# Peptides against a protein of PDB entry 2AUS, part 30

Target 1, 323 residues: chain A of PDB entry 2AUS
Amino acid sequence: ADIKREVIVKDDKAETNPKWGFPPDKRPIELHIQYGVINLDKPPGPTSHEVVAWIKRILNLEKAGHGGTLDPKVSGVLPVALERATRVVQALLPAGKEYVALMHLHGDVPEDKIRAVMKEFEGEIIQRPPLRSAVKRRLRTRKVYYIEILEIDGRDVLFRVGVEAGTYIRSLIHHIGLALGVGAHMAELRRTRSGPFKEDETLVTLHDLVDYYHFWKEDGIEEYIRKAIQPMEKAVEHLPKIWIKDSAVAAVAHGANLTVPGIVKLNAGIKKGDLVAIMTLKDELVALGKAMMSTQEMIERSKGIAVDVEKVFMPRDWYPKLW

## One batch from the design tools (peptide; made by RFdiffusion4, then SolubleMPNN)

Design b1_p30_7_s2
Fold by OpenDDE base, seed 1:
Structure b1_p30_7_s2 (fold): chain B 323 residues (1-323), chain A 30 residues (1-30)
Amino acid sequence: as target 1 above (323 residues)
Amino acid sequence: EEEEERRRREEERKREEEVEERVRELEEEL
């Protein structure tokens, strides 16, 4: 999420009609909820599935989905995509995660040795999925992006860790304990980040959602529930973006693939096969898709399929058919 | 070389099993 992607402009004369679409900040509250994502502080105890079921009950929703499972005992950042936004979780599942973990060592180790060994776990590690995962226990490599030791108190090591999606912190701690020669286990775990969602002013509890829904329904106060729900566009901030002409929006909203002539601007560094967000010139999410060209090919070519559209989010009627 | 690598993998597996057992014992005490 912290990589500022360069924006390459292909058509500097492209205009957008202000009467078309619903920009994220201009959605009526009901429409905002329909295209919303909650940055939930998941409590310890319940499963991620139970928490999603509670949100559906609290907010009177038909559909919701989460951006990546947290174990029952694990607290913190759980993005919950609502209603028409539910499938935006596909952008969050592959996103990097950050955790704060408490590791308990099974023996005494000098602090300098702890620091040295934990630094060696920055990079590629071999992971075993936990028995509780429905994922086949195949050995796989995962990236540890960073390890930041916060505190060392005897045998207790508090650390922040940034990891590739589906890295198991319990397995990381186990391997660190083996490398230290004493063994270790995970005492506590909190998720502090899931892609673009982090611990900030947008983080809300289940209690906050109950109160904010009550203020809206009983008192007519929309402000709290509006702030508690992020636009679905937040859930794609970490993806490379392609911005399209108003004339291309309705076609893509009908499930047509994006062709090169429809591109106004795009991020640098798109590779063939990347998940990309197709955006309007008003920063509305039209669709997610697979890049069929690199950024360079999308610049140099005059025609061809730029993006294979996998999931449309925008309604078909927000922009007129201009074909 | 292959026998030493096999022996290292078996010693790593035994250490992994002993630590998984200690982690289970500690998870039963919590």
Scores: peptide ipSAE 0.006, ipTM 0.348, DockQ to the pose 0.016
Fold by OpenDDE base, seed 2:
Structure b1_p30_7_s2 (fold): chain B 323 residues (1-323), chain A 30 residues (1-30)
Amino acid sequence: as target 1 above (323 residues)
Amino acid sequence: EEEEERRRREEERKREEEVEERVRELEEEL
């Protein structure tokens, strides 16, 4: 999520009509909820599915989905996409994650040895999914982006870890324990990040959502529930973006593929096959799709399919049909 | 309940150790 992507402008004269669409900051509260994502602090105990069901009850919603399962005993950052935004979770599932973990060692190990061995687990690791996982138990490589030891108290090691999606921290701790020669287990785990969602001022509890919904419905105060819900565009901040002309928006919103003439600006480093977010010039999410060209090909070419549109989010009527 | 959870964790640990030993054996053969 912290990757600053260069923005390449293809059409510097492209303007947007301020009367069309609903920019993320200008949605009426009901529409904001329909296109919302909650940065939920998941409590320990319930499943991620139970928590999503509770949010639907609290906010009187028909649909919601989460940006990647947390185990029942695991707390912290669970992105919950609401209503019409529910399918934006597909952008969050492959996103990198950060955790704070407490590892308990089964024997005494010198601190210098703990630090040395844990540093060797930065990089590519081989993992097998745990027996309890619904995922097929195949060996797979995963990236550990970083390990930061926060505290060592005898046999207790508190650490921060940044990982590729689907890295099992329990398995990582088990392997660290084996490499230390004493064994180890995961005592506690909290997720501190899921792609663009982190521990910040946007993190809210289930209790906060109950109170904020009450303030809106009973007291007429929408401010708290508005701040507790992020626009769906937050859920795609980590993706490469392509910004399109107003004249292309309605076609893409009807499920047409994005063609090269519709592009105004785009991020550098898009490869063929990448998941990309198609945006308006007002930073509204139109659709997710698969890049059919690189950034360079999208700049150099005058025609062709740039993006195969897989999932539309924008309503068909927000922009006029200009074809 | 705590004894059953401890026993499940110990059986899961033994099965994970057996799988890792077999993976290490396969990595030493490659």
Scores: peptide ipSAE 0.006, ipTM 0.408, DockQ to the pose 0.015
Fold by OpenDDE base, seed 4:
Structure b1_p30_7_s2 (fold): chain B 323 residues (1-323), chain A 30 residues (1-30)
Amino acid sequence: as target 1 above (323 residues)
Amino acid sequence: EEEEERRRREEERKREEEVEERVRELEEEL
């Protein structure tokens, strides 16, 4: 999420009609909810599925999905995509995660040795998924982006860790314990980040959602529930973006692949095979798709399929058919 | 004093055995 991607403009004269679409900040409350994502503070105890079921009950929703499972005992950032936004979670599954973990050591280790060994775990690590995961237990490489030791109190080590999606912190702590020669286990875990979602003013509890829904339904006060729900576009902020002409929006919203002539601007550094967000000039999410070209090829070419459109989010009627 | 030291050593040994059993459960889960 912190990678500032340069924006390359291909068509500097492209304008957008203000009458078309529904920009993220201009959706009526009912439409905002239908295209919403909650940055939920998941309590410890319930499963991620139970929490999603509770949100559906609280907000009277038919559909919702979460941006990556947290174990029952794990608290913190759980993005929950609502209704028509439910499938935006596919953008969050591959996103980096941050955790704060409490590691308990099974023996006494000098602080300098703890710091030295934990620093060696920054980079590529070999992990095996836990037995209880539906994921085939193959040895896999995962990236540890950073380890920040927050506190060392005897055998208790509090640390922040940034990791590639699907890195198991329990397995990381086990391997750190082995490298220290005393063994270790995960005492506590909190997720502090899931891609663009972090511990900030947008983080809400299940209790907040109950209260905010009540204020809307009984008192007519929509402000709180509006702030508690992020637009689905938040869930793609970490992806490379391609912005398209108004004339291309309805075609993509019908499931047509994005062709090079439809591109107005795009992020630098797109590679063939990357997951990309197709956006309007009003920063509305049209679709997710697979890049069929690099950024450079999308600039240099006049024709061809730029993006294979995999998942449409925008309704077909928000923009007129101009073909 | 000797009975409190014995109790402390037995609690420490039980914690080490619970830790070894949990490490073994984690290693069997690996």
Scores: peptide ipSAE 0.000, ipTM 0.315, DockQ to the pose 0.014
Fold by OpenDDE base, seed 5:
Structure b1_p30_7_s2 (fold): chain B 323 residues (1-323), chain A 30 residues (1-30)
Amino acid sequence: as target 1 above (323 residues)
Amino acid sequence: EEEEERRRREEERKREEEVEERVRELEEEL
């Protein structure tokens, strides 16, 4: 998520009409909710699905979805996409995750040995999915981006870990325990990050949502519920972006593929097959799609399909048809 | 210690089964 992507400008003269669309910072509260994502602090105990059902009940919503399952016992960052934004969760599923874990060792190990062995688990690891994952029990490689030991108290090791999506922390701790020669288990786990969502001022509880919805509906105070809901564009901050002309927005909003002439600016390092976010010049999410060209091909070519549009988010009427 | 830890792992295993079954039922409804 922290990869700074260079922005390459293809058309420096492209302007946007301020009367068209609804920028993320200028949505009426009802529209903000319809295109919102909550950075939820999931409590320990309930399933991720039970928590989504409670949010739907609290906020009187028809649809919502989460950005990646947390086990019932696991607390912390659960992005919940609302209503028209529900499908944006597909951008969060493949995103990197961070956890704070408490590992309990089954024997005494010198601190220097703990530190040395845990550092060897940074990089590519081989995992076997749990018995119960519907995924065929094939050995798979996963990335551990970093391990930061926070505290060592005898047999208890508190650590922060950044991982590729679908890395099992329980399995990682089991393998660390085997490498230490004493065995280990996961005592506690909290997710502290899911892609662009982290523990910050945007993190809210289910109780906060109850109170903030009450303040809006009974007292007419929109401020709290507005702050508790992030714009759906937050959920795509970690993706490579392509910004398009106002004249291309309505076509893409109707499900047309993005062609090269519609591009104003784009991130560097897009490869063919990458998931990309198509944005307006006002940083509004139009659609998600599959890149059909590299960044270099999108710069050098004058024509062709740049993005195969898979999921449209923007309503068809926010921008005029200019074709 | 080892028997209490085995019992905790078996109880944890049963609770994880019941939850994964309910999660799968709810994922089929979305």
Scores: peptide ipSAE 0.005, ipTM 0.374, DockQ to the pose 0.033

Design b1_p30_8_s1
Fold by OpenDDE base, seed 4:
Structure b1_p30_8_s1 (fold): chain B 323 residues (1-323), chain A 30 residues (1-30)
Amino acid sequence: as target 1 above (323 residues)
Amino acid sequence: DEEEERRRREEERRREEERIRERVAELEAA
C-alpha cells in the first residue's frame, strides 16, 4: 500500500464529465454503504465469518465478505466488504499483512541470540498451513518482509512482522523457537495491517457499528456511519491502476475488456498477468482485471486488449453508453 | 501467574463475544 507508484499520462487532454458517475466522496449514504468496506477491529473470540454475519445483522445487509481470515483468538484489522463491494475482497486476499505477535520461548535465550536468529527469518521461509486451515496442507514458500522486535522480557518476545499473504505467524514462531533451540509458541497475535487497511482513525469496532447505525436510523445522523465505512476504492489502493476515458467506462461496466485506446493514464511497473484496478478519471473503481500488457506495451501500442476484465463493480448506468 | 493471566484473557474474550451477541440479538428482536 505504501509504495508510491509513478503515474504515466498517455492523454493529458482527457476530461471527465462531472455529471457522470458517483465519486467515492459524493455517494449518498445508502449508495456509500452498497459500495463500502469496513476497516473492522475484529474482537478476539468470534470467527471472521461470525463477525461478517454480525455486521450483516447490525447494518441490515444482504451480502458481505472479509478480506482475509483471522483465527478466532486473533484480533485486529479485518476488512469487511459490503453488498455490491463484496467481491473487492479478491484484491485484499493476496495483499501483504502486518501483525504484532507475542512469542513465548520455552527456555532462556540470550537477547543478542534472539535478535540475531529472528533477523535470519526476514526473507523467504518455508511454511506448512495449520491443521485447522481450510487450505491444503502443503509446504510453500512465503516472504517475511520485515521483523521488528518491540520488546524482549525474559522468555517473552513482542515483535512486529510484515508478511506475504497466507504466511502463518504461528508456524513462523514455531520455526524461530526451533532455531533458538528451546522451542516457542504464539501467546498473542493481533493483525495491524491488511494491505491498505491499518490501525488508524478508520478502524471501528462492532460496538461502534451498532451505535453509528442507531444514530443514523433513529436520530438521522449519517456522519458516523459514513465515516465508519470506507469507499470500495480504498480496498484497491495497493493495486496498480489504469485510468480510462469516460467513453470506455460503460463498455467496461458491461464486462468488455479494456483496449489500449481507452487508457488515459496508468501506473508504472504493470506486468503482464498483474491484477489491476480500472478506474475512472474521478477515481471510481470500474473493474478489476488481469493485465494483458506491460505498462510499456500499453504506452507504445495504439490498439489491443490491455486488461482482461474479470470483475465489474461499477453499475452499468453510472456512465452513458457512448458507442 | 501465567495461567491465571491466560484464564483472565480467555474470560475477557468470552465476555466481549457475549456482549456482541446480546447486542446483535437485541437488534434482531427490534
Scores: peptide ipSAE 0.026, ipTM 0.434, DockQ to the pose 0.046
Fold by OpenDDE base, seed 5:
Structure b1_p30_8_s1 (fold): chain B 323 residues (1-323), chain A 30 residues (1-30)
Amino acid sequence: as target 1 above (323 residues)
Amino acid sequence: DEEEERRRREEERRREEERIRERVAELEAA
């Protein structure tokens, strides 16, 4: 979310019909839920799957999915995509994560040494997946984007850490403890960010969801449940975007690949093979796909497949067929 | 029949929401 991507305009004359589609801010409450993502504050104790099951029960939903597993004991930001938006979680899997962690040292270490050693863990680190991981236990590199020490109290070190997806904070703390020469373990962990989802006014508990659903169903007050659910487009804010002509929307919604003539504007820095979000001119998510061209190729070429469409979200009837 | 079945489903849902609320409160207090 932090990388401002430049927007390159290919067609400055392209207009959109305001009668077509359902912009994120103009969805009826039922449709908003069908295309929603909850920024859930996961409590400690339950699994991420149990929490998703509870959300489905609370909100009377058939389908939901989470944007990246939190361990049972780990609290904080768990994006939960609802109903027709369920598959948008694939955009959140590769997204960076932030945590606040409490590290307990197994010996006394001077504060200056703690600070110096923890700073050395910014950048590329070598990790081994934990035994309980479904991932093959091969050594892998991961990026630590930043480490911010919040507090040092004797042997307790509270820190914020920004990491590449699938970085294990428990393993990081273990390695920091080894580098300090005393050993360490993870006492507490909270996830404070998952891509575009962070600790902000959109963060809601399971309790909040129960209450907000009751306010809607029993009292007819939709405001709370509407605010508690983000549009699915939130879940793709961190992706490079390609905005398409109204005439291309229905084709893409039918699963057709995006061709270069359909592009109105796009983000800079798209590479071949990147996951991209295909958007309408009203910032509606049409589909996710794989870029088959770079940004530069999409600008310079007059024809060809720009995006291999992997996942359609938009209903086929929101935009007319103009072919 | 359809209205009674609807009411029954609404009551079953309310009871499940209450159980979930109690369980959430237990987990948030720990």
Scores: peptide ipSAE 0.020, ipTM 0.413, DockQ to the pose 0.060
Fold by OpenDDE base, seed 3:
Structure b1_p30_8_s1 (fold): chain B 323 residues (1-323), chain A 30 residues (1-30)
Amino acid sequence: as target 1 above (323 residues)
Amino acid sequence: DEEEERRRREEERRREEERIRERVAELEAA
């Protein structure tokens, strides 16, 4: 999520009609919900699926999906995409995660040794998926981006950890405990980040959602529920983006592949095979797709398929057909 | 008939939301 991507402008004269589409900041409340993502503080106890089912009941929704399972005992950041936005969760699956973990050591270890050994776990680690994982139990590498020790109280070590998607913190703690020579287990875990979603003013509880929905439906106060729901575009902030001409939007919204002439601006560093977000000039998410060209190829070429469109989000009628 | 059915659905929804609120409060207090 933290990769600032340069924006390369291909067509500096491209304008957008302000009457077309629904920019994230200009959606009526019902439409905002239909294209929304909740930054949910998942309580400990329920499964991520149970929590999604509760949100659907609270908000009277037909569809919702979460941006990556938290175990029942794990609290914190669970992005929940709503209705028409439900499929945007695919953008969050590969996103980095941050956790605060409490590790309990099975023996006494000097603090200096704890700090030294935990620092050695920054970088590439070898993990084996747990038995409960749907992932085939093969040894795999994962990146630990950082470990920040917050507190050491005897045998209890509180730490923040940034990790590659699908890193198992329980397995990390087990390996740290082995390296310390005493063994360790995960006592507590909270997820503090899932890609662009973090602990901030957008984090809401299930209780907040109940109250904010009541304020809207009973008192006519939309402000709270509007604030509690992020636009689906938030869920793609960490992806490389391609911004397209108004004339290309309706075609892509109909499921046509993005061709090079439709590109106005794009992020640097797109590689062939990358998941990319196709955006309007008003920062509306049109679709997700697979890059068929690099950024450089999209600049240099005059024609060809730039993006294989996999998932359309934008309705077909938000922009006129200009063909 | 349609208004009574609508009112019934709204009341059933409100009762479900109240039950969810109580359950959430229990989980947040634990």
Scores: peptide ipSAE 0.022, ipTM 0.465, DockQ to the pose 0.060
Fold by OpenDDE base, seed 2:
Structure b1_p30_8_s1 (fold): chain B 323 residues (1-323), chain A 30 residues (1-30)
Amino acid sequence: as target 1 above (323 residues)
Amino acid sequence: DEEEERRRREEERRREEERIRERVAELEAA
């Protein structure tokens, strides 16, 4: 998620009208909530769906959705997209995840052997989805990006792990235990990252949300609830971006595909078939779509469909129709 | 009356927020 993508400028003379749209930092509080994502610290116990239902009740919302299920017993980073931003979760579902896990070994293993074997699980692993998963039970490969051992206390191994979306840490620990020859189980699990959302100053509890909503509604203090909700644009920070002309925004907001003449600047390394975020010059999310061209093709071509627009987020009236 | 229905909804919300706060506190203390 933290890969700084190079920005290639196609039109260095393109300006944006400051009167059009609502930049992420300039949204009135009600509009900020309508286009918001909470970096929730999910408590252990409830399902991710129960927690989303609680947030809807606390904040008096009609719609919300989460950026990737945590099991009931798993705590930590659960992005919850609100109202008009609900569909932005499609950008978060395929995003990498980080966890801190406590693995309990079923026998004594020398620390040097633990470290050596766990390092062998970095890279591509074969997994089977658990029985309780709604995912079709087939063998599949997943990437383990890194394993960082934090602490070893006898049979207890605390470690940080970065993984591809849909990697099962319980299954990883089971396979590590088999490779160690003693067996192992997952004692504890916390998610510390989901794409661009991590443990930082933006992480909030359900208790925080109750209090912050009260401060806003009863005391007129919006500062806390404003800080507790991230703009929906946060949920697409990890995606490659295409920035478009003001004249193209309303067409895309109406569901028109993005054509090459509408592009002002774009990230390097876009491939055909990539999920991309279409942005205004004020860093507002217009839509998500599928790249129909590479970055290079989008630079070299004068015409054609650059992005097949799949999900529009921006209201149709934020920018004028200039077509 | 629209005011009575609004008061009822605000009271129902307050009671639900309190139940959620209690339940969160129980889960954070466990």
Scores: peptide ipSAE 0.025, ipTM 0.463, DockQ to the pose 0.062

